# Peptides against a protein of PDB entry 5ONS: the designs that were tried, part 168

Target 1, 181 residues: chain A of PDB entry 5ONS
Amino acid sequence: MFKKFDEKENVSNCIQLKTSVIKGIKNQLIEQFPGIEPWLNQIMPKKDPVKIVRCHEHIEILTVNGELLFFRQREGPFYPTLRLLHKYPFILPHQQVDKGAIKFVLSGANIMCPGLTSPGAKLYPAAVDTIVAIMAEGKQHALCVGVMKMSAEDIEKVNKGIGIENIHYLNDGLWHMKTYK

## One batch from the design tools (peptide; made by RFdiffusion4, then SolubleMPNN)

Design b2_p29_4_s4 (from b2_p29_4, 12 letters changed)
Fold by OpenDDE base, seed 5:
Structure b2_p29_4_s4 (fold): chain B 181 residues (1-181), chain A 29 residues (1-29)
Amino acid sequence: as target 1 above (181 residues)
Amino acid sequence: EKIEYAEPPAELREEVARALQEALAAQEA
């Protein structure tokens, strides 16, 4: 989603949200990420304005005090930014790729099944379309936010093709947007 | 770049992450 993304070229505008809209977004976030509920007031304090950065290709980024928190495309599900996920690693279920897959993930490549079933990888139960944090063997921080294109069961059985779609990865265009005010 | 971690502290974050992962895995199994 952000492989060729540049803040100067791909951001259209920024709008401040009304209180009613913010309430709706918070409810959606709790529905998608139940574990975030106790932390939501810390992440999105009531006193702080909430903004949406509108980008090309119908991408919207949710921000508070310039911090990039979540993003979505075409009114689809919200994804946490890697920066938020690093602070709250429990927001998403995890999958772990082997060391060999790291360079490909960081180039924006989709994650192939063998990288999830090999020694050094850890594959956890997850349904298709689940948003997941991609961890790597020997690394502390998530490398990528992805979407399961196959269930964990099917990844293990088929062990061929795209297992997880790469949505957002370290050092992509979104990562380089440290803040937006 | 230094990654800034919000509360909870590292030990508690790992505990919560592990517990959530286990719960999700059990629910989907």
Scores: peptide ipSAE 0.020, ipTM 0.413, DockQ to the pose 0.247
Fold by OpenDDE base, seed 1:
Structure b2_p29_4_s4 (fold): chain B 181 residues (1-181), chain A 29 residues (1-29)
Amino acid sequence: as target 1 above (181 residues)
Amino acid sequence: EKIEYAEPPAELREEVARALQEALAAQEA
């Protein structure tokens, strides 16, 4: 989603959200990520304005105090940014790739099934279309936010094709934005 | 190897979050 993304070229505008809209978004986030509810007031304090950075290709980034928290495309589901995920790693279920897969993930490549079944990888139960954090052997924080294209069961059984779609990864265009005020 | 995913207990979540944030800051500073 952000492989060719540049803040200067791809950001259109930034708008401040109404209180009622913020409430709706918070409810949606809780529905998507039930475990986030106890932390939502810390992540999005009631006193702080919430903004949407509108980008090309129908991408929207949710921000508070300049911090990039979540993003979505075409009014689809919200994804956490890696920067938020590093602070709250439990927001998403995890999958782990081996050390050899790191360079490919960081190039924006989708994760193939063998990379999730190899030694050093860890495959956790997850249904198709689940948003997941991609971890790597020997690394503490997520390298990527992805979407399961196959269930964990099918990845293990079939072990061919795209297991996880790469959505957002370290050093992509979104990562390099850092803040937006 | 297929393993079960377990979310950290609520009592540890803040500690984990802080530790990871500190680790991230240390590698980027």
Scores: peptide ipSAE 0.027, ipTM 0.445, DockQ to the pose 0.051
Fold by OpenDDE base, seed 4:
Structure b2_p29_4_s4 (fold): chain B 181 residues (1-181), chain A 29 residues (1-29)
Amino acid sequence: as target 1 above (181 residues)
Amino acid sequence: EKIEYAEPPAELREEVARALQEALAAQEA
């Protein structure tokens, strides 16, 4: 999603949200990420304005005090940014790729099934379309936010093709967009 | 169990990204 993303070229405008809209977004976030509810007031303090940065290709980034928290495309589900996920790693279920897959993930490549079934990988139960944090063998911080293109069960059985779609990864265009006020 | 929150420094996230690239380079050497 952000492989060729540049803040100067791809950001269109920034809109400050009204209280009613913020409430709706918070409810959606709790629905998508039930474990976030106790932390949501810390992530999005009531006193702080919430903004949406609108980008090309129908991308929207939710921000508070300039911090990029979540993003979505075409009014789909919200994804946490890696910067938020590094603070709150429990927001997403995890999948772990082996050491050999790291370079491909960091190039924006989709995660192939063998990279999730190898000895250095850890594949956890997850349904298709689940948003997941991509961890790596021997690394503490998520490398990528992805979407399951196959269930974990099917990844193990078929072990061929794209297991997880790479949505947002370290050093992509969104990562380099550190803040927006 | 509720996961305890520890806020990492902002610079840590950038350091992680750099460290990952360095680790990759070391594996290729």
Scores: peptide ipSAE 0.018, ipTM 0.439, DockQ to the pose 0.064
Fold by OpenDDE base, seed 2:
Structure b2_p29_4_s4 (fold): chain B 181 residues (1-181), chain A 29 residues (1-29)
Amino acid sequence: as target 1 above (181 residues)
Amino acid sequence: EKIEYAEPPAELREEVARALQEALAAQEA
């Protein structure tokens, strides 16, 4: 989603959200990520304005005090940014790729099934379309936010093709954006 | 800012790019 993303070229505008809209977004976030509820007031304090950075390709980034928190495309589900996920790693269920897959993930490649079933990988139960944190063998922080294109069960059975779609990865255009005020 | 993970080394750029293109092509087929 952000492989060719540049803040100066791909940001269209930034809008401050109304209270009613913020409430709706918070509810949606809790629905998508139930574990975030106790932390949501810390992540999105009531006193702080919430903004949406509108980008090309129908991308919207939710920000508070310049911090990039979540993003979505075409009013689809929200994804946490890696920066938020690094602070709150429990927001998403995890999958772990082997060492060999790291270089491809960091180039924006989708995660192939063998990278999730090989030694060094850890594949946890997850349904199709689940948003997941992609961890790396021997690393503490997520490399990528992805979406299951196959269930964990099917990944193990089929063991070929795209298991997880790469949505946002470390050092992509969103990562380099850092902040937006 | 210190980042934990680096992008692939320059020497691997072409190899990674090819692998990525192959994966994308397979997805689009």
Scores: peptide ipSAE 0.011, ipTM 0.262, DockQ to the pose 0.025

Design b2_p29_5_s1 (from b2_p29_5, 16 letters changed)
Fold by OpenDDE base, seed 4:
Structure b2_p29_5_s1 (fold): chain B 181 residues (1-181), chain A 29 residues (1-29)
Amino acid sequence: as target 1 above (181 residues)
Amino acid sequence: SLEKELFEYNVKHAEEILEKLDKEAKEIL
């Protein structure tokens, strides 16, 4: 989603959201990520304005005090940014790729099944279309936010093709954006 | 292109990037 993304070139505008809209978004976030509910007042304090940074390709980034929290494309689901995910690793279920897959993930490549079934990988139960945090063998922090394109069960059984779609990865355009005030 | 440059850079520096992230995270998280 952010391979060619640059803040200077791809941000269109920024709008401040009304309280009613914010409430709706918070409810959606809780629906998507039930475990986030106790933390939303910390992530999105009531006193702080919530903004949407609108970008090219129908990308929207939810921000509070310049911190990039979540993003979505068109009318799709919200994804946490890696920066938020690093603070709250439990927001997403995890998958772990092996060492060999790291460089490809960081290049923006989709995650192939063998990278999830090898000895250095860890594959956890997850349904297709689940948004997941991609961990790396030997590393502590997620390097990617992805979407299961196959169930974990099917990844293990088929072990061929794209297992997880790479949505947002470490050092991509969104990562480099850091903040937006 | 930006995409190509980022691709090549991230492949080349993958381990360095991750190590830096881990180090920074230990300091601020």
Scores: peptide ipSAE 0.123, ipTM 0.731, DockQ to the pose 0.037
Fold by OpenDDE base, seed 5:
Structure b2_p29_5_s1 (fold): chain B 181 residues (1-181), chain A 29 residues (1-29)
Amino acid sequence: as target 1 above (181 residues)
Amino acid sequence: SLEKELFEYNVKHAEEILEKLDKEAKEIL
């Protein structure tokens, strides 16, 4: 989603959300990520305005005090940014790729099944379409946010093709954006 | 809990972590 994203080229505008809209978004976030509920007031304090940075290709980024928190495309599901995920690693279920897959993930490549089934990888139960944090062998923090294209069970059985779609990864355009105030 | 421990550590060291991760990413590619 952000492989060739550039703030100067791809950001259209930024709007401050009304209280009612913020409430709706918070409810949606809790629905998507139930574990976030106890932390939501800390992530999005009532005293702080919530903004949406609108980008090309119908991408929207939720921000608070310039911090990029979540993003979505075409009003689909919200994804946490890697920066937020690093603070709150429990927001997403995890999958782990082997060491050899790291450079490919960081290039924006989708995660192939062998990278999830090989020694050094760890594959946890997850259904198709689950948003997941991609961990790497020997790394403590997520390198990527992805979406399961196959169930964990099918990844193990088939072990061929794209297991997880790469949505947002370290050093992509969103990562380089860092903040937006 | 583990998540609380990770949270406290990550929040406290967030800037350092992100800088390190950014540097590592650049070095790998």
Scores: peptide ipSAE 0.123, ipTM 0.623, DockQ to the pose 0.785
Fold by OpenDDE base, seed 1:
Structure b2_p29_5_s1 (fold): chain B 181 residues (1-181), chain A 29 residues (1-29)
Amino acid sequence: as target 1 above (181 residues)
Amino acid sequence: SLEKELFEYNVKHAEEILEKLDKEAKEIL
């Protein structure tokens, strides 16, 4: 989503959201990520305005106090930014790629099944279309946010093709934004 | 292109990037 993304070229505008809209978004976030509910007031304090950074290709980034929290495209599901995910690693279920897959993930490549089934990888139960945090063998923090394109079961059985779609990865265009005020 | 440049950079510096990330994350947690 952010392979060719540049803040200067791809951000269109930023709008402050009404209270009712914020409430709706919070409800959606809780629906998508039930475990976030106890933390949501910390992530999005009531006293702080919530903004949407509108970008090209119908990308929207949810921000609070300049911190980039979640993003979506074409009003699809929200994804947490890696920066938020690093603070709250439990927001997403995890998958772990082996060391050999790291460079490809960080290049923006989709995650192939063998990178999830190898000895250095860890594949956890997950259904198709589940948004997941991609961990790296031997590292503490997620390097990628992805979407399961096959179930964990099918990844293991078929072990061929795209297992997880790469949505947002470390050092992509979104990562480089850091903040937006 | 930006994509190509980032692709090449990230492949080349994958380990460094992850190490830097770990250090940065410790500061913000």
Scores: peptide ipSAE 0.120, ipTM 0.683, DockQ to the pose 0.037
Fold by OpenDDE base, seed 2:
Structure b2_p29_5_s1 (fold): chain B 181 residues (1-181), chain A 29 residues (1-29)
Amino acid sequence: as target 1 above (181 residues)
Amino acid sequence: SLEKELFEYNVKHAEEILEKLDKEAKEIL
């Protein structure tokens, strides 16, 4: 989603959200990520304005105090930014890729099944379309946010083709945006 | 292209990038 993204070129505008819209978004976030509920007031304090940074290709980034929290495209589901996910790693279920897959994930490539079934990988139960945190063998912090294109069961059985779509990865255009006030 | 440049850079520096992140995050988290 952010392979060719540059803040200077791809950001259109920034708007402050109304209280009713914020409430709706918070409810949606809790529905998508139940584990976030106890932390939501810390992530999005009531006293702080919530803003949406509108970007090209119908991308929207949810921000509080300049911190980039979540993003979505075409009013689809919200994805956490890697920066938020590093602070709250429990927001998403995890999958782990082997060492050999790391360089390809960090290039923006989709994650192939063999990179999820090898001895250095760890594959956990997940249905198609589940948003997941991609961990790397031997590393502690997520390198990618992805979407399951096959169930974990099918990844293991078929072991061929795209298992997880790469949505946001370490060192992509969104990562380099850092903050927006 | 920007995509090609990013690809080449990230492939070349993949392990270094992750190591740096882990080190920095350990100090913050």
Scores: peptide ipSAE 0.154, ipTM 0.755, DockQ to the pose 0.036

Design b2_p29_5_s2 (from b2_p29_5, 13 letters changed)
Fold by OpenDDE base, seed 4:
Structure b2_p29_5_s2 (fold): chain B 181 residues (1-181), chain A 29 residues (1-29)
Amino acid sequence: as target 1 above (181 residues)
Amino acid sequence: SELEKLVEYNEKNAEEIEKKLDEEAKKIL
């Protein structure tokens, strides 16, 4: 989603959200990520305005005090930014790729099944279309936010093809967009 | 709680974590 993304070239505008809209978004976030509920007031304090940065290709980034928190495309599901995920690593279920897969993940490549079933990888139960944090062997922090394109069960059984779609990865265009005020 | 301690740690060390990740990424790429 952000392989060719550049803040200067791909941001269109920024809007401040009304209270009612913010409430709706918070409810949606809790539905998507139940584990975030106790933390949402800390992440999005009531006193702080919430903004949406509108980008090309129908990408929207939710921000508070310049911090990039979540993003979505075409009014689909919200994804946490890696920066938020690094603060709250428990808000997504995890998958772990082996060391050999890291360089490909960091190039924006989708994650192939063997990278999730090989020694050094860890595959946890997850349904198709689940948003997941991609961990890596020997690394403490998530390298990528992805979407399961196969269930964990199918990844293990078939062990061929795209297991997880790479949505947002370390050092992509969104990562380089540190803040937006 | 353990999660509270984790979040507090991550907040306090956010800049250092970012630098570490950037450095690690550069080594791999």
Scores: peptide ipSAE 0.605, ipTM 0.943, DockQ to the pose 0.863
Fold by OpenDDE base, seed 1:
Structure b2_p29_5_s2 (fold): chain B 181 residues (1-181), chain A 29 residues (1-29)
Amino acid sequence: as target 1 above (181 residues)
Amino acid sequence: SELEKLVEYNEKNAEEIEKKLDEEAKKIL
């Protein structure tokens, strides 16, 4: 989503959200990420305005006090930014790729099944379309936010093709947007 | 809780973590 993204070229505008809209978004976030509920008040304090940075290709980034928290495309689901995920690593289920897959993930490549089934990888139960944090062998922090394109079970059985779609990865265009006020 | 401690740690060390990640990414790419 952000492989060729640049904030100078791809950001259109920034709007401040109404309270009713914020409430709706919070409810959606809790629905998508039930584990975030206890933390949502400190992530999005009531006293702080919530903004949407509107980008090209119908990308919207949810921000509070300049911090980039979540993003979505069109009417799709919200994804946490890696920066938020690094603070709250438990808000997504994890998958772990082996060391060899790291460079490909960081180039924006989708995660192939062998990178999730090989020694050094860890594949956890997850259904298709689950938004996941991509961890890496020997690394403490998530490298990528992805979406399961196959179930974990099918990844193990088939063990070929795209297992996880790479949505947002370390050092992509969104990552380089450290803040936006 | 352990999660609270983790979040607190991550908040306190956010800048350092980000710097390390940036450096690591540059090394890998």
Scores: peptide ipSAE 0.601, ipTM 0.943, DockQ to the pose 0.853
Fold by OpenDDE base, seed 3:
Structure b2_p29_5_s2 (fold): chain B 181 residues (1-181), chain A 29 residues (1-29)
Amino acid sequence: as target 1 above (181 residues)
Amino acid sequence: SELEKLVEYNEKNAEEIEKKLDEEAKKIL
């Protein structure tokens, strides 16, 4: 989603959200990420305005106090930014790729099944379309936010093709955006 | 709590963590 993303070229505008809209978004976030509920008031304090940075390709980024928190495309599901995920690593289920897969993930490539089933990888139960944090063998912090394209069961069984779609990864255009006020 | 401590650590060390991640990513790319 952000392989060729550049803040200067791809940001269109920024709007401040109404209270009612913020409430709706918070409810949606809790539904998507139940583990975030106790932390949501810290992440999005009531006293702080919530803004949406609108980008090309129908991408929207939720921000509070300049911090990029979540993003979505075409009003689809929200994804946490890696920066938020690094603060709150427990808000997504994890999958772990082996060391050999790291270079491909960081190039924006989708995660192939062998990278999730090989020694050094850890594959946890997850259904298709689940948003997951992509961890890597020997690394403490998530390298990528992805979406399961196959269930964990099917990844193990088939062990070929795309297991997880790479949505947002370290050093992509969104990562380099850092803040937006 | 354990999670509170984790979050606090991550917030306090955010800049250092970012630098390390950036450096590692650049080496791999």
Scores: peptide ipSAE 0.606, ipTM 0.944, DockQ to the pose 0.852
Fold by OpenDDE base, seed 2:
Structure b2_p29_5_s2 (fold): chain B 181 residues (1-181), chain A 29 residues (1-29)
Amino acid sequence: as target 1 above (181 residues)
Amino acid sequence: SELEKLVEYNEKNAEEIEKKLDEEAKKIL
């Protein structure tokens, strides 16, 4: 989603959200990520304005105090940014790729099944379309936010093709955006 | 709680973590 993304070229505008819209978004976030509920007031304090950075290709980034928190495309599901995920690593279920897959993940490539079933990888139960944090063998912090294109069960059984779609990865255009006020 | 401690640590060390990740990414790319 952000392989060719540049803040200067791809951001259209930024709007401050109304209270009712914020409430709706918070409810959606809790629905998508139940484990975030106890932390949501810390992540999005009531006293702080919530903004949406509108980007090209129908991308929207949710921000508070300049921090990029979540993003979505075409009003689909919200994804946490890596920066938020690094603060709250438990808000997504994890998958772990082997060392050999790291360079490909960081180039924006989708995660192939063998990279999730090989030695050094760790595959945890997850259904299709689950948003996951992509961890890496020997690394403490998530390298990527992805979406399961196959269930964990099918990844193990079929072990061929795209297991996880790469949505947002370390050093992509969103990562380099850092903050927006 | 353990999660609270983790979050606190990550918030306090956010800049250092970012720097480390940036450096690691540069080495791999």
Scores: peptide ipSAE 0.594, ipTM 0.942, DockQ to the pose 0.871

Design b2_p29_5_s3 (from b2_p29_5, 13 letters changed)
Fold by OpenDDE base, seed 5:
Structure b2_p29_5_s3 (fold): chain B 181 residues (1-181), chain A 29 residues (1-29)
Amino acid sequence: as target 1 above (181 residues)
Amino acid sequence: KEEEELFEYNLKNAEEILKELDEEAKKIL
């Protein structure tokens, strides 16, 4: 989603949200990520304005005090930014890729099944379309936010093709955006 | 192409890049 993204070229405008809209978004976030509920007031304090950075290709980034928190495309599901996920790693279920897959993930490539079934990988139960944090063997922080294209069960059984779609990864355009006020 | 150049760079330096970015991530914790 952000492989060719540049803040100067791809950001259109920024809108401050009304209280009612913020409440709706918070409810949606809790629905998508139940584990975030106890932390949501810390992530999005009532006293702080919430803004949406509108980008090309119908991408919207939810921000508080310039911090990029979540993003979505075409009003679909929200994804946490890697920066938020690093602070709150429990927001998403995890999958772990082996060392060999790291270089490809960091180039924006989708995660192939063998990278999830090899000895250095860890594959956890997850259904198709689940948004997941991609961890790397031997690393502390997630390197990618992805979406399951196959169930964990099917990844194990078939072990061929795209297992997880790469949505947002370390060193992509969103990562380099860092903040937006 | 810029995309191809970035791809090749990341292939060569992925582990180092990940290490640097991991340290950067720690700064925001």
Scores: peptide ipSAE 0.035, ipTM 0.595, DockQ to the pose 0.035
Fold by OpenDDE base, seed 1:
Structure b2_p29_5_s3 (fold): chain B 181 residues (1-181), chain A 29 residues (1-29)
Amino acid sequence: as target 1 above (181 residues)
Amino acid sequence: KEEEELFEYNLKNAEEILKELDEEAKKIL
């Protein structure tokens, strides 16, 4: 989603959200990520305005105090930014790629099944369309946010094709935004 | 060649970032 994304070229505008919209978004976030509920007031303090950075290709980035928290496309599901995920690694279920897959993930490539089934990888139960944190063998911080294109079970059985779609990865255009006020 | 160089640069940068993040996390925990 952000392979060729540049803040200067791809951001259209930024709007401050009204209270009712914020409430709706918070509820949606809790529905998507139940484990975030106890932390949501810390992530999105009531006293702080919530903004949406509108980008090209119908991308929206949810921000508080300049911190990029979540993003979505075409009003689909919210994805956490890697920066938020690094602070709250538990908000997504994890999958781990082997060492050999790291370079491809960091190039924005989708994650192929062998990279999730090989020695050094760890594949955890997850259904299709689950938003997941992609971990790297031997590393503690997620390098990618992805979406399961196959169930974990099917990835193991079929072991061919795209297992996880790469949505947001370390050092992509979104990562380099850092903050936006 | 330019694409390959960019790829290598980006990969190196990302690996360094991951390393730095891991080191920083160790300080916090």
Scores: peptide ipSAE 0.049, ipTM 0.607, DockQ to the pose 0.035
Fold by OpenDDE base, seed 2:
Structure b2_p29_5_s3 (fold): chain B 181 residues (1-181), chain A 29 residues (1-29)
Amino acid sequence: as target 1 above (181 residues)
Amino acid sequence: KEEEELFEYNLKNAEEILKELDEEAKKIL
């Protein structure tokens, strides 16, 4: 989603959200990520304005105090940014890729099944379309936010093709955006 | 061409990049 993203070229505008819209978004976030509910007031304090950065390709980034929190495309599901996920790693279920897959993930490649089933990888139960944090063998922080294109069960059984779609990864255009005020 | 160059760069430097970004991530916690 952000492989060729540049803040100067791909950001259209930024709007401050109305209270009613913020409430709706918070409810949606809790629905998508139930574990975030106790932390949501810390992540999005009531006293702080919430903004949407509108980008090309129908991408919207949710921000508070310049911090990039979540993003979505075409009003689909929200994804946490890696920066938020590093602070709150429990927001998403995890999958771990092996050492060999790291290079490809950091190049924006989709995660192939063998990278999730080989030694050094850890595959946890997850249904198709689940948004997941991609962890790397021996690393502390998630390197990617992805979407399951196959269930964990099917990844293990079929063990070929795209297991997880790469949505947002370390060193992509969103990562380099860092903040937006 | 630019995408290919970026891909090759990331392949060559992925481990170092990951290390640097991991340290950066620690600083923002």
Scores: peptide ipSAE 0.033, ipTM 0.562, DockQ to the pose 0.034
Fold by OpenDDE base, seed 3:
Structure b2_p29_5_s3 (fold): chain B 181 residues (1-181), chain A 29 residues (1-29)
Amino acid sequence: as target 1 above (181 residues)
Amino acid sequence: KEEEELFEYNLKNAEEILKELDEEAKKIL
């Protein structure tokens, strides 16, 4: 989603949200990520304005105090930014790729099944279309946010093709955006 | 060509970024 993204070229505008809209978004976030509910007031304090940065290709980034929290495309599901995920690693279920897969993930490549079934990888139960945090062997922080294109069971069984779609990865255009006020 | 350049850029900086993140984690978590 952000492989060719540049803040200067791809941001259209930024709007401050009304309280009613914020409430709706918070409810949606809790629905998508139930584990975030106890932390939501810390992530999005009531006293702080919430903004949406609108980008090209119908990408929207939810921000509070300039911090990039979540993003979505075409009013689809919200994804946490890697920066938020690093603070709250439990927001997403995890999958782990082996060391050899890291370079490909960081190039924006989708994660192939063999990279999830190798000895250095760890594959946890997850249904298709689940948003997941991609961990790397030997690292503590997620390097990618992805979407399961196959269930974990099918990844192990078929072990061929795209297992997880790469949505947002370390050092992509969103990562380099850092903040927006 | 552009994709290849992005690949090389990301590969070059990835390990450094991950190390920095590990250091920051103990301050947040």
Scores: peptide ipSAE 0.036, ipTM 0.602, DockQ to the pose 0.036

